# Ledger of designs, part 8: peptides against a protein of PDB entry 7BDX

Target 1, 212 residues: chain A of PDB entry 7BDX
Amino acid sequence: EMGAAACTLLWGVSSSEEVVKAILGGDKALKFFSITGQTMESFVKSLDGDVQELDSDESQFVFALAGIVTNVAAIACGREFLVNSSRVLLDTILQLLGDLKPGQCTKLKVLMLMSLYNVSINLKGLKYISESPGFIPLLWWLLSDPDAEVCLHVLRLVQSVVLEPEVFSKSASEFRSSLPLQRILAMSKSRNPRLQTAAQELLEDLRTLEHN

## One batch from the design tools (peptide; aimed at target 1 R79 Y117 S160)

Design b1_p9_4_s4 (made by RFdiffusion4, then SolubleMPNN; from b1_p9_4 with W2S L3R)
Fold by OpenDDE base, seed 4:
Structure b1_p9_4_s4 (fold): chain B 212 residues (1-212), chain C 212 residues (1-212), chain A 9 residues (1-9)
Amino acid sequence: as target 1 above (212 residues)
Amino acid sequence: as target 1 above (212 residues)
Amino acid sequence: SSRLEELAS
């Protein structure tokens, strides 16, 4: 309980750029993010057996950790820190997103996808995650999720790839051959306005790339 | 480990007034400080058996909690929060300081004494802690500590009482009858310059009160 | 499209 409470407070205050700078300016940042990845991995590995209730202290703890990573990645210096000094954490997040089934741990997936999206704002971050083995299959796996928020954040991450010609060119063949176009078209008709808009924008971006 | 790491980061960032405001502005503050007191109490109760090594995750966790309380109490709105909404935590800190032997848990004592000193900057806080049962005996018990930092923070807390006539008048008889004058005089000759100065100042303040 | 950072709340 107390660990989850402390982590939740740290998550809340991490929305401030100055707090992110303070976290990173300390001598504990590297250790914290190293253990963060391990803790998140341990949690996901524990799910295959017991339906850990969504409201458990452990779930709250892991949500707060993922929230902190997201908020760190929302800041330029935080992105630089993650991409330069915490690559293992990024690898862990990618792995965990692959280990989770469609519809499993929706809230955690959203937070992890938000963190990867924020990392993708930096070209170096986008290059790092997009060059990860199985990245494109992972995106399509995640896009099969029944949850609209998961799908929304996947589409935003896909859009980050599509909007960077240097990154997209490396994956263009795989991207075109495996693109779940019918799924994206279905999302463009969603009743969720954010999902609908994100799917429409991505379809427009893809059409622009086919004419070039 | 991870809980202690998160709490240590929260401690570090809590040196900012804006972070203290953010902690207190959340809906989790009351619960956090409630569990903080319980966690600190559980730790101190566990010490009677096993010499919990100073470097344990649990020790680090409790130090970070005490550090957070100290930093919250360093801010005016934080003092107001503690005195108005977290009195049980103040009672717990007073109790824990009584439960610890001279020379036991020096670092924790220092942090807890710093928190009480910071609370004492507010007249309402000073009134609350000084009206606690056994407060004056507790100060003298703590002043018997072999550690110079413990003694320093006790002397500063004693000074806060002495400098407030409204508070001091209520305890003046007990204070005069139990004052460890020889101990304070010995501290005024300490090689520790901070302890020496604090003891000298307190002796001067006491002399000023005897002439009135 | 604007690549705007998102905060987790």
Scores: peptide ipSAE 0.197, ipTM 0.855, DockQ to the pose 0.127
OpenDDE base, seeds 1, 2, 3, 5: peptide ipSAE 0.192, 0.195, 0.197, 0.192; ipTM 0.856, 0.854, 0.857, 0.856; seed 3 fails the geometry check

Design b1_p9_5 (made by RFdiffusion4)
Pose (drawn by RFdiffusion4):
Structure b1_p9_5 (pose): chain A 212 residues (1-212), chain B 210 residues (1-210), chain P 9 residues (1-9)
Amino acid sequence: as target 1 above (212 residues)
Amino acid sequence: EMGAAACTLLWGVSSSEEVVKAILGGDKALKFFSITGQTMESFVKSLDGDVQELDSDESQFVFALAGIVTNVAAIACGREFLVNSSRVLLDTILQLLGDLKPGQCTKLKVLMLMSLYNVSINLKGLKYISESPGFIPLLWWLLSDPDAEVCLHVLRLVQSVVLEPEVFSKSASEFRSSLPLQRILAMSKSRNPRLQTAAQELLEDLRTLE
Amino acid sequence: SVASKRLLE
């Protein structure tokens, strides 16, 4: 209970750039981010499906961990630190997104997808994520999730890699062969404006790159 | 005059999340949200045989109080704090909406309805408001108000209550059937565009979940 | 959206 309370407080204060700089400056953050991935992996493996039932100081603990990772990656030196020091944590995040079934731990998936988008803002972070093993199959599969907030963050991540045609050029062929054009087109007609324009903007960029 | 000027200044700065977080600790020593409800209750009681005066120092004081409550509930930890600590203030707001006759204190009713909408974004806040005494009769009473802005913010609150599970096993199935569907339909053909669109949106949501 | 805010809470 005490461990989760401290992680929740750290999640609250981590929204500040001044606090994020202080976390990376203290010579204990490397250990914190290594054991964070182990705790997130342990939490996901412990779930035999079901849902989560807002596990008392268990789910709130991992949500605080993913929330901190997201708030750290939201700061320039935070996403820089993560791609240099905590590349194993990035591997764990990408692995846990594929390991989590559609509809299972939706809040955890959005927090993780938000952190991957933030890390992709760093040039090396974009290279590391896009060059990870089944990255493209993972993207199209996360789009098969019924939750609209998960689909929105997948489209934001796809738009981020698509916005760097140099990195996008390495993962060619499968971007044209396997892309769920029909699902992205359906998302460009959603009554939710943020999801609708995210898919509309991604479709504009996808059609423009195939011709230009 | 001095009290209202300081409250208006606080309403201006309360649009910041950093300021809102700073306000939530101050409620301990000076019961800011406890005495806010008393001041709002005292103001409406003082309008015995009369309606609003406006441009007054007392009018802008309560407007600033309701505006501050709204700007606090607009921040995630603000609406979380209100539903945990300031449930009495939420009771006062819901009570004063029913106590205010139609056409009386229109601006105050809109600001109060905006704060309730914001608190309803929080899961516990939604339960607390929808399970409050006389809540459905209050929605009907507020929709009988001639002012379009008040009707708009009632429809926005009703839409917030209609969306999301609320057990869904006839707990929310009866809430939808018990609404003034005729008045919502009349407001869907309204000459006020903002009101017409809110009633149209709500009607779509009522039909979607039928 | 409201649903998203509630989800993240």

Design b1_p9_5_s1 (made by RFdiffusion4, then SolubleMPNN; from b1_p9_5, 5 letters changed)
Fold by OpenDDE base, seed 4:
Parts: sequence; C-alpha cells; structure tokens
Structure b1_p9_5_s1 (fold): chain B 212 residues (1-212), chain C 212 residues (1-212), chain A 9 residues (1-9)
Amino acid sequence: as target 1 above (212 residues)
Amino acid sequence: as target 1 above (212 residues)
Amino acid sequence: SERELRLLQ
C-alpha cells in the first residue's frame, strides 16, 4: 500500500517539468529507472499465472511507474535521459508490450505506449525504438487489440514513424508489406472520434507517401 | 526496494513549495499521510524485536517518509494541512519519539524533530504539539540523547516554545520545574558549533524570561 | 510541444 501511494503521488507531481528536472538532476534517477523496468517485468510475468486476483495495489503501483516514465518522456531532458541512460527500460517496455496478449492489461499498455510515443517526439528516441528488433510486428500485434485507447496510441506511434522520412525509409519495405490496411480502415470508421481521426490522418499520411 | 526508491525521489522533489502544493491539492494526500503514520509506527515497533538487521531499504523508506513530512511542514499550506487534517500523524510522530531510547534510530529522530519544528513555526502548530500529553517530559527525554543533531533539534523546538508567550505561559511552571539546566549548560560548551549556539541562545532566552 | 503527453491524475 505505502509504495503504491508514494509512487502515485510521484506520478502526479511528475507532470511538472521542474519535477522531472529535479528527479533527473539527482544521483538516484538511474537506479530508480532500472528498478522500474524490473518491477514492471515482474508484474507482467506474474499475470501468466493462475492468480486471477491481481493485487489492486500492485497494479496501481505499476501504473504509477508507467505514468512516471510517460511524464519523464514528455520533457526534452527526460527523453534525452531515457535514450542515453535508460535504454534497458525502453527495451523492457517494448518486450512487455509484446508479451501481453490483445485485451490483456489494457491500462498498462496505454501508459507504456504513451511513454514510447513521447520518446518518439525526438529523432534520437524515434530511431532507437524503431530500430528495436521486431518493432514493426509489435505495432501490428498491438493494433490487433480490441481496446480503442490501445489502438489510438499505436496509431499515433505509427504516425510518428511515418512522418519521419529518415526513420521511415529504413523500414518502408517491411512496413508496406505488413501494413494491416483493413484494420486501419476499420478504425477510420470507429465511433470513437479520437480513434477515427487518428486512423484517417494516418491513411492520409500513407497516401502522401505513395505519391512521393 | 522500489518503494524506497520512489519515496526517496518524492522526498527530494518535496523540497519545492510547488510540489508540496501539488501533493496537497490532490485527493490522495489524506490517505498518503495516514499510511505514512502507520508505516512509521510499524517500523519503530519492529526495532524492539531481536531483528538486529534493519532492512536497509525499510529504514530508507521510513527516512524518506519523515523527510516528506518535514518538507510539507516547511510550507505554510503544508503546516495548515498537517494541523487540520493529519493530527494523527503528528500524534504518531510524538509517540514514536517517546518510544525510541536515547541513541536509538538517530536519523529518524532528527527528521521527525525537524518536522515538528517546522510545524511549530506557526502558532496553531505550536499550540497543538505543545498541548500534547507528555510534551515537556518528551523534550527532556529527547535532550538526553548522546547525538548532537538530536539535541540540536530538541533545543530549537524548545526555543520555539519559549519564544511564544501565549504557549509558554501555559507550561511555564512545569517547564521551569523540570528544566535540565545542567544538560543545556553542557551543550553550550559543545565542540559542535551549531549545538553550542543553540544552547547559548536558549539560555539567553530563558534569562530574559526570568527578568520579565 | 502539442504532441507531448503529460498524464495528470
């Protein structure tokens, strides 16, 4: 309980840029983010067991950790830190997103995808995550999720790749050959307006790349 | 480990007034400070057992909690919150300071005393803690500590009482009858300059009260 | 940037 409460408060205050700078300016940031990855991994590995009753406190703790990573990645210095000094955490997030089945652990997936999206805002972050082994298959695996918020954040991450010619050119052949076009077209007809818009924008961006 | 790391980061960033305001502006502050008191109490109760090996992580966690309380009490809105909405935590801190023997858990005592000192900065906080049962005996119990930092923070807390006529007048008889004058005089000769100064200032303040 | 996702609780 206490850990989840403290971590939740830290998540809330990490929405401030000054708090992110303060966290990263200390000598404890490296250790914190290392343990964060390990904790998230341990949690996801525990889900494959017959223990149906996810301890609500454990879940809340891991959600807060993912929220902190997201808020750190929302700031330029935070992105720089993650890409330079916490690559193992990024690798862990990518792995955990692959280990989870469609419909499993939806809230955590959303938070992890939001963190990766924030990392993708800068070219160095986008390069790192997009050059990760199995990145494109992972995007399509995640896009098969029945949850609209998961799909929304996948589409936004795909859009970040598509909008960066230097990154997209390296994966363009694999991307085009495996693109789940029918799935994206279905999302462009969603009743969820955010999902609908994100799918439509991505389809427009893809059309622009075919004409160039 | 993860809880201690998160709580330690929260402690560090709580040195900012804006972070304190953010913590207190949320709906989770009450729960957090309630659990904080319980966690600190559980830790201190565990020390009386033969378990010599204090888990370094548990100790660090409780130190971070006490540090957070100290930083919250350093801000006007934080003092107001503690005195109005978290009195049980203040009562717990006073109790735990009494339950600990001289020379026991020095670092935690210092942090708890610093929090009480910060609460004592305003009249409402000073009134509340000084009207607590056994407050004056507790001050002398703590002043018997061999640690100079513990004694320093006790002297500062005593000074806060002595410098407030409205508070001091209520306890002046008990205070004068039980004052460990020889102990304070010994501290005024300390090689620790901070302790020496604090003891000398308190002796001067006490002399001023005898002449008035 | 407008693209940054900050999670407010």
Scores: peptide ipSAE 0.115, ipTM 0.862, DockQ to the pose 0.080
OpenDDE base, seeds 1, 2, 3, 5: peptide ipSAE 0.112, 0.089, 0.077, 0.080; ipTM 0.860, 0.861, 0.862, 0.860; seeds 3, 5 fail the geometry check

Design b1_p9_5_s2 (made by RFdiffusion4, then SolubleMPNN; from b1_p9_5, 5 letters changed)
Fold by OpenDDE base, seed 4:
Structure b1_p9_5_s2 (fold): chain B 212 residues (1-212), chain C 212 residues (1-212), chain A 9 residues (1-9)
Amino acid sequence: as target 1 above (212 residues)
Amino acid sequence: as target 1 above (212 residues)
Amino acid sequence: SEREERLLL
C-alpha cells in the first residue's frame, strides 16, 4: 500500500517539467528507472499465472511507474535521459508490450505506449525504438487489440514513424509489406472520434508517401 | 526496494513549494499521510524485536517518509494541512519520539524533530504540539540523547515554545520545574558550533523570561 | 526532428 501511494503521488507531480528536472538532477534517477523496468517485468510475468486476483495495489503501483516514465518522456531532458541512460527500460517496455496478449492489461499498455510515443517526439528517441528488433511486428500485434485506446496510441506511434522520412526509409519495405490496411480502414470507421481521426490521418499520410 | 526508491524521489522533489502544493491539491494526500503514520509506527515497533538487521530499504523508506513530512511542514499550506487534516500523524510522530530510547534510531528522530519544528513555525501548529499530553517530559527525554543533531533540534523546538508567550504561559510552571538546566549548560560548551549556539541562545531567552 | 505534441498524465 505505502509504495503505491508514494509512487502515485510521484506520478501526479511528475506532470511538472521542474519536477522531472529535479528527479533527473539527482544521483538516484538511474537506480529508480532500473528498478522500474524490473518491477514492471515482474508484474507482467505474474499475470501468466493462475492468480486471477491481481493485487490492486501492485497494479496501481505499476500504473504509477508507467505514468512517471510517460511524464519524464514528455520533457526534452527526460527523453534525452531515457534514450542515453535508461535504454534497458525502453527495451523492457517494448518486450512487455510484446508479451501481453490483445485485450490483456489494457491500462498498462496504454501508459507504456504513451511513454514510447513521448520518446518518439525527438529523432533520437524515434530512431532508438524503431530500430529495436521486431518493432514493426510489435506495432501490428498491438494494433490487433480490441481496445480503442490501445489502438489509438499504436496509430499515433505509427504516425510518428511515417512522418519522419529518415526513420521511415529504413523500414519502408517491411512496413509496406506487412501493413494491416484493412484494420486501419476499419478504425477509420470507428465510433470513437479520436480513433477515427487518428486512423484517417494515418491513411492520408500513407497516401502522401505513395505519391512521393 | 522500489517503494524506497519512489519515496526517496518524492522526498527530494518535495523541497519545492510547488510540489508540496501539488501533493496537497490532490485527493490522495489524506490517504498518503494516514499510511505514512502507520508505516512509521510499524517500523519503530519492529526495532524492539531481536531483528538486529534493520532492512536498509525499510529504514530508507521511513526516512524518506519523515523527510516528506518535514518538507510539507516547511510550507504554510503544508502546516495548515498537517494541523487540520493529519493530526493523527503528528500524534504518531510525538509517540514514536517517546518510544525511542536515547541513541536509538538517531536519523529518524532528527527528521521527525525537524518536522515538528516546521509545524511549530506557526502559532496553530505550536499550540497543537505543545498541548499534546507529555510534551514537556518528551522534550527532556529527547534532550538526554547523546547525539548532537537530536539535541540541536530539541533545543530549537524548545526555543519555539519559549519565544511564544501565549504558548509558554500555559506550560511555564511545568517547564521551569523540570528544566534540565545543567544539560543545556553542558550543550552551551559543546564542540559542535550549531549545538553550542542553540544552547546559548536558549539560555539567553530563558534569562530574558526570568527578568520579565 | 522535434514535435510539439506531448502526452502528460
Scores: peptide ipSAE 0.143, ipTM 0.849, DockQ to the pose 0.136
OpenDDE base, seeds 1, 2, 3, 5: peptide ipSAE 0.135, 0.127, 0.121, 0.138; ipTM 0.848, 0.848, 0.848, 0.848

Design b1_p9_5_s3 (made by RFdiffusion4, then SolubleMPNN; from b1_p9_5, 6 letters changed)
Fold by OpenDDE base, seed 4:
Structure b1_p9_5_s3 (fold): chain B 212 residues (1-212), chain C 212 residues (1-212), chain A 9 residues (1-9)
Amino acid sequence: as target 1 above (212 residues)
Amino acid sequence: as target 1 above (212 residues)
Amino acid sequence: TEREERLLQ
């Protein structure tokens, strides 16, 4: 309980840039993010067959950790830190997103995807994650999720790749050959307005790339 | 490990007033400080006879908790919160300071004393802690500690009482009858300059009260 | 290049 409470408070205050700078300005940040990856991995490995008590202290703790990573990645210095000093954490997030089945750990997936999206704002971050083994297949795996919020953040991450010519050119062949176009088209007809818009925008971006 | 790391980061950033305001502005602060008291109490109860592994994750965790309380109490809104909404935590700190033997858990004692000192900056806080049962005997018990830093913070807390006429007048008889004058005089000759100064200042304040 | 859009939780 106490650990979860502390992490939850730290998550809340990490929405501030100054707090992120303070977290990263200390000598403890590296250790914290190292343990964060290990903790998230241990949690996901524990889920094999058990009914996820969404309200368990452990789940809330891991949600707070993922939230902290997201909020750190929202700041320029935080992105730099993650991409330069905590790549193992990014690798762990990518792995865990692949290990989770569609509909499993939805809230955690959303937070992890948000963190990767924030990392993708930085060209160096986008390069790193997009060059990770199995990244394109992972996007399509995640896009099969029944949850609209998961799908929304996948589409945003796909858009980040598509909108960066230097990154997209490397993956363009694989991307085009594997693109779940019918899935994206279905999302463009979603009743969820955010998902609908994100899917429509991505379809427009893809059309622009076909004409260039 | 992860809980201790999170609490340690939260402690570090809690040195900022804006972070304290953010912590207290949420609906989670009450629960956090409730659990904090329980956690510190459990830790102190576990020390009965065991060699305190000063570097244990548990000790570091509790130090971070006490540090957070200290930093919250350093801010006006934090003092108000503690005195109005988390009195049980203050009672716990006073209890734990009494339960610890001289030379035991020095670092934790220092942090707890610093928190009480910060609370004492507010007249309402000073009234509350000074009216706690056994407060004056507790000060003298703590002043018997061989650690100069413990003694320093006890002297500062004593000074806070002495310098507030409304509070001191209630305890003046007990205070004068039990004052460990020879101990304070010994501290005024300390090689520790901070302890020496604090003891000398308190002796001057006491002399001023004898002439008034 | 870095975008200005970001997500917070």
Scores: peptide ipSAE 0.177, ipTM 0.859, DockQ to the pose 0.137
OpenDDE base, seeds 1, 2, 3, 5: peptide ipSAE 0.126, 0.117, 0.108, 0.139; ipTM 0.857, 0.857, 0.857, 0.857; seed 5 fails the geometry check

Design b1_p9_5_s4 (made by RFdiffusion4, then SolubleMPNN; from b1_p9_5, 6 letters changed)
Fold by OpenDDE base, seed 1:
Structure b1_p9_5_s4 (fold): chain B 212 residues (1-212), chain C 212 residues (1-212), chain A 9 residues (1-9)
Amino acid sequence: as target 1 above (212 residues)
Amino acid sequence: as target 1 above (212 residues)
Amino acid sequence: TERELRLLQ
């Protein structure tokens, strides 16, 4: 209970850029983000048996941790920190996203995907995550999720890759050969307007790349 | 481990007035401070047997909680919040200070005393804590501590009472009859310059009150 | 649309 409450407060105040700078300027930041990755991993590994109630204190705690990572990644200095000093955490997030099945832990997936998207705003961050082993298969695995919010954030991450020529060119062959075009086209017809728009924009971006 | 790390970060960032305002402006503040009191109480009650290593994760967690309370009380809006909405926490702090023996949990005592001192900057806060049952005996119990930092913060709290005529007049009879004058005089000869100065100033304030 | 995603409690 107390850990979840403290972490939830820390998540809330981490919406401030000044607070993120204060977190990272302290001598405890490295340890905190290391333990964060371990804690998230332990939680995901524990899911194999009992349907942990999504509203459990443990779930709330892990959501708050993922939220903190997302808010840190939303700030320029936070992205620099994650990519330079907390690569293991990014690797953990990528691994956990691969370990979760479609429809499993949707809220946590969304938070982790949001953090990766924020990291992708930094070219160094985008390079790092996109060069990770199995990154492209992971994107398509995640895009098979029935949840519209998961799919939305996957499409946004895919778009970040497509919009960066230096990154996209490195994986263009694999990307084109494995692209779930029919799935993306189906999303462009979604009743969810955010998902629909994101899918349409991505399809336009892809068309632009084929003509160049 | 993770709870202690999160709470330690929250403590660090709570040194900012803006962060304190953000904590208190959220809908989770009341619950957080309620659980804080319970957690601190549970920790102190657990000390009766095993010398919990002062460097334990549990100790660090409780220190961080006490530090957060202190930082909240350092801000005007935080004092207003504690006195209006978290009186049970203040009562808990007073109780815990009474339950701890001289020389026991010195660091936690200091943090709790600092929080009470900060609360005492607000006249409403000073009235509240000074009107608590056994407050004057508690001050003298705490002043028997062999630790100079504990004694220093007790003297500062005593000074806050003495400097407020409306508060001091209510307890002046009990205060004068129980005053450990010889102990305070001994502190005025301390090799610790901060303790020495605080004791001297308090003795001067007391002399001024006897002549009025 | 803000490119950066910040989350509240």
Scores: peptide ipSAE 0.065, ipTM 0.856, DockQ to the pose 0.090
OpenDDE base, seeds 2, 3, 4, 5: peptide ipSAE 0.049, 0.043, 0.050, 0.057; ipTM 0.856, 0.855, 0.854, 0.856; seed 2 fails the geometry check

Design b1_p9_6 (made by RFdiffusion4)
Pose (drawn by RFdiffusion4):
Structure b1_p9_6 (pose): chain A 212 residues (1-212), chain B 210 residues (1-210), chain P 9 residues (1-9)
Amino acid sequence: as target 1 above (212 residues)
Amino acid sequence: EMGAAACTLLWGVSSSEEVVKAILGGDKALKFFSITGQTMESFVKSLDGDVQELDSDESQFVFALAGIVTNVAAIACGREFLVNSSRVLLDTILQLLGDLKPGQCTKLKVLMLMSLYNVSINLKGLKYISESPGFIPLLWWLLSDPDAEVCLHVLRLVQSVVLEPEVFSKSASEFRSSLPLQRILAMSKSRNPRLQTAAQELLEDLRTLE
Amino acid sequence: AWLKEELAA
């Protein structure tokens, strides 16, 4: 209970750039981010499906961990630190997104997809994520999730890699062969404007790159 | 005059999340949200045989109080703090909406309805408002108001209550059937565009979940 | 909660 309360407080204050700089400056953050991935992996493996039932100081603990990772990656030196020091944590995030079934732990998936988008803002972070093993199959599969917020954060991540045609050119062929053009087109007609324009903007960039 | 000027200044700066977080600790020593409800209750009671005066120092004081409550509830930890600590203030807001006759204190009713909408974004806040005494009769009463802006913010709150699970097993199935569908339909053909669109949106949501 | 925040924004 005490461990989760401290992680929740740290999640609250981690929204500040001044606090994020202080976390990376203290010589204990490396251990914190290594054991964070182990705790997130342990939490996901412990779930035999079901849902989560807002596990008392268990789910709030991992949510605080993913929330901290997201708030750290939201700061320039935070996403820089993560791609240099905590590459194993990025591997764990990408692995846990594929390991989590559609509709299972939706809040955890959005927090994790938000952190991958933030790390992709760093040039090396974009290279590391896009060159990870089944990255493209993972993207199109996360789009098969019924939750609209998960689909929105997948499209935002896809738009981020698509916005760097140099990195996008390495993962060619499968971007044209396996992309769920129909699902992205359906998302460009959603009554939710943020999801609709995200898919509309991604479609504009996808059609423009195939011709230009 | 001095009290209202300081409250208006606080309403201006309360649009910042940093300021809202700073306000939530101050409620301990000086019961800011406890005495806010008393001031709002005292103001409406003082309008015995009369309606609003406006441009007054007293009118802008309560407007600033309701505006601050709204700007606090607009921040996630603000609406979380209100539903945990300031449930009495939420009671007062819901009570004063029913106590205010139609056409009386229109600006105050809109600001109050905006704060309830914001608190309803929080899961416990939605339960607290929807399970409050006389809540459905209050929605009907507020929709009988001639002012379009008040009707708009009632429809926005009703839309917020209609969306999300609320157990969904006839707990929300009866809430939808008990609404003034005729008045919502009349407002769907309204000459006020903002009101017409809110009633149209709400009607789509009522039909979607039927 | 997320959807309601979107509507509020």

Design b1_p9_6_s1 (made by RFdiffusion4, then SolubleMPNN; from b1_p9_6, 4 letters changed)
Fold by OpenDDE base, seed 3:
Structure b1_p9_6_s1 (fold): chain B 212 residues (1-212), chain C 212 residues (1-212), chain A 9 residues (1-9)
Amino acid sequence: as target 1 above (212 residues)
Amino acid sequence: as target 1 above (212 residues)
Amino acid sequence: ERLLEELAE
């Protein structure tokens, strides 16, 4: 309980760039992000057993941790820190996104995907994530999720890859051969306006790449 | 471990007034400070058994919690919040200071005393603390501590009472009858310069009050 | 188009 409350407060204040800089300027940041990955992994591994209540203090704790990572990744120096000094955490997030089944831990998936998207804003972060083994299969696995928010954040991450020629060129063959085009086309007809727009924009970007 | 790391980061960033305002502006503050008191109480109760390692994650967690309370109390709006909305936490801190023996949990005592001192900067906070049952006996109990830092912070809290005529007048009879004058005189001869100065200043203030 | 940074609150 206390840990969840403390992490929730830290999450809220980490929306400030100055707070992110203060977190990163201290000698405690490395330890914190190391333990964060381990804690998130332990939580996800616990889901294969009894259905942990989604509203448990443990779930809230993990959500706050993922939120802190997202807020750190929203700042340029935070992205640099994560890619330079906390790669294990990024690897853990990618692994956990693969370990979770469609419909499992939707809120956590969304937060983790938002953190990866924020990391992908920088070319260095995008390169690191996209060069992870099985990254493209992971995107399609995640795009099979029934949740519109999960699918939205996957499409945004896919768009980050597609819009960067240096990254896209490395994976273009695998990307084109495995692209779930029918799924993306279905999303472009979604009742969710954010999902619909993201799917439409991605389809337009893909069409532009075929003509270039 | 994760809780201690999160609380330590939150403690560090709570040194900023803007972060304190952000903590208090949210709907999570009340819950956080409620659980803080409970957590500190549970920790202190656990000390009557096996000597918990002073450097344990649990100890660090409680130190960070006490540090956060101190930093919140250092800000005017934080003092107002504690006295208006978190009185149970203040009562808990006073109780725990009484439950701890001389030489027990010195670091925690110092942090708790610092928080009470910060609360005492405002007349409303000083009134609330000083009107707590057994407050004067508690001050003398704490002043029996062998630790110079504990004694220093007790003397500072005593000075806050002595310098406020409205508060001092209510307790002046009990204060004068129970004052450990020989102990304070011994502290005025301490090798610790901060303790020496604080004891000397308090003795000067007391002499001034006897002539008025 | 500038990728908008997302903050979790």
Scores: peptide ipSAE 0.033, ipTM 0.854, DockQ to the pose 0.150
OpenDDE base, seeds 1, 2, 4, 5: peptide ipSAE 0.033, 0.032, 0.034, 0.034; ipTM 0.853, 0.852, 0.852, 0.851; seeds 1, 2, 4, 5 fail the geometry check

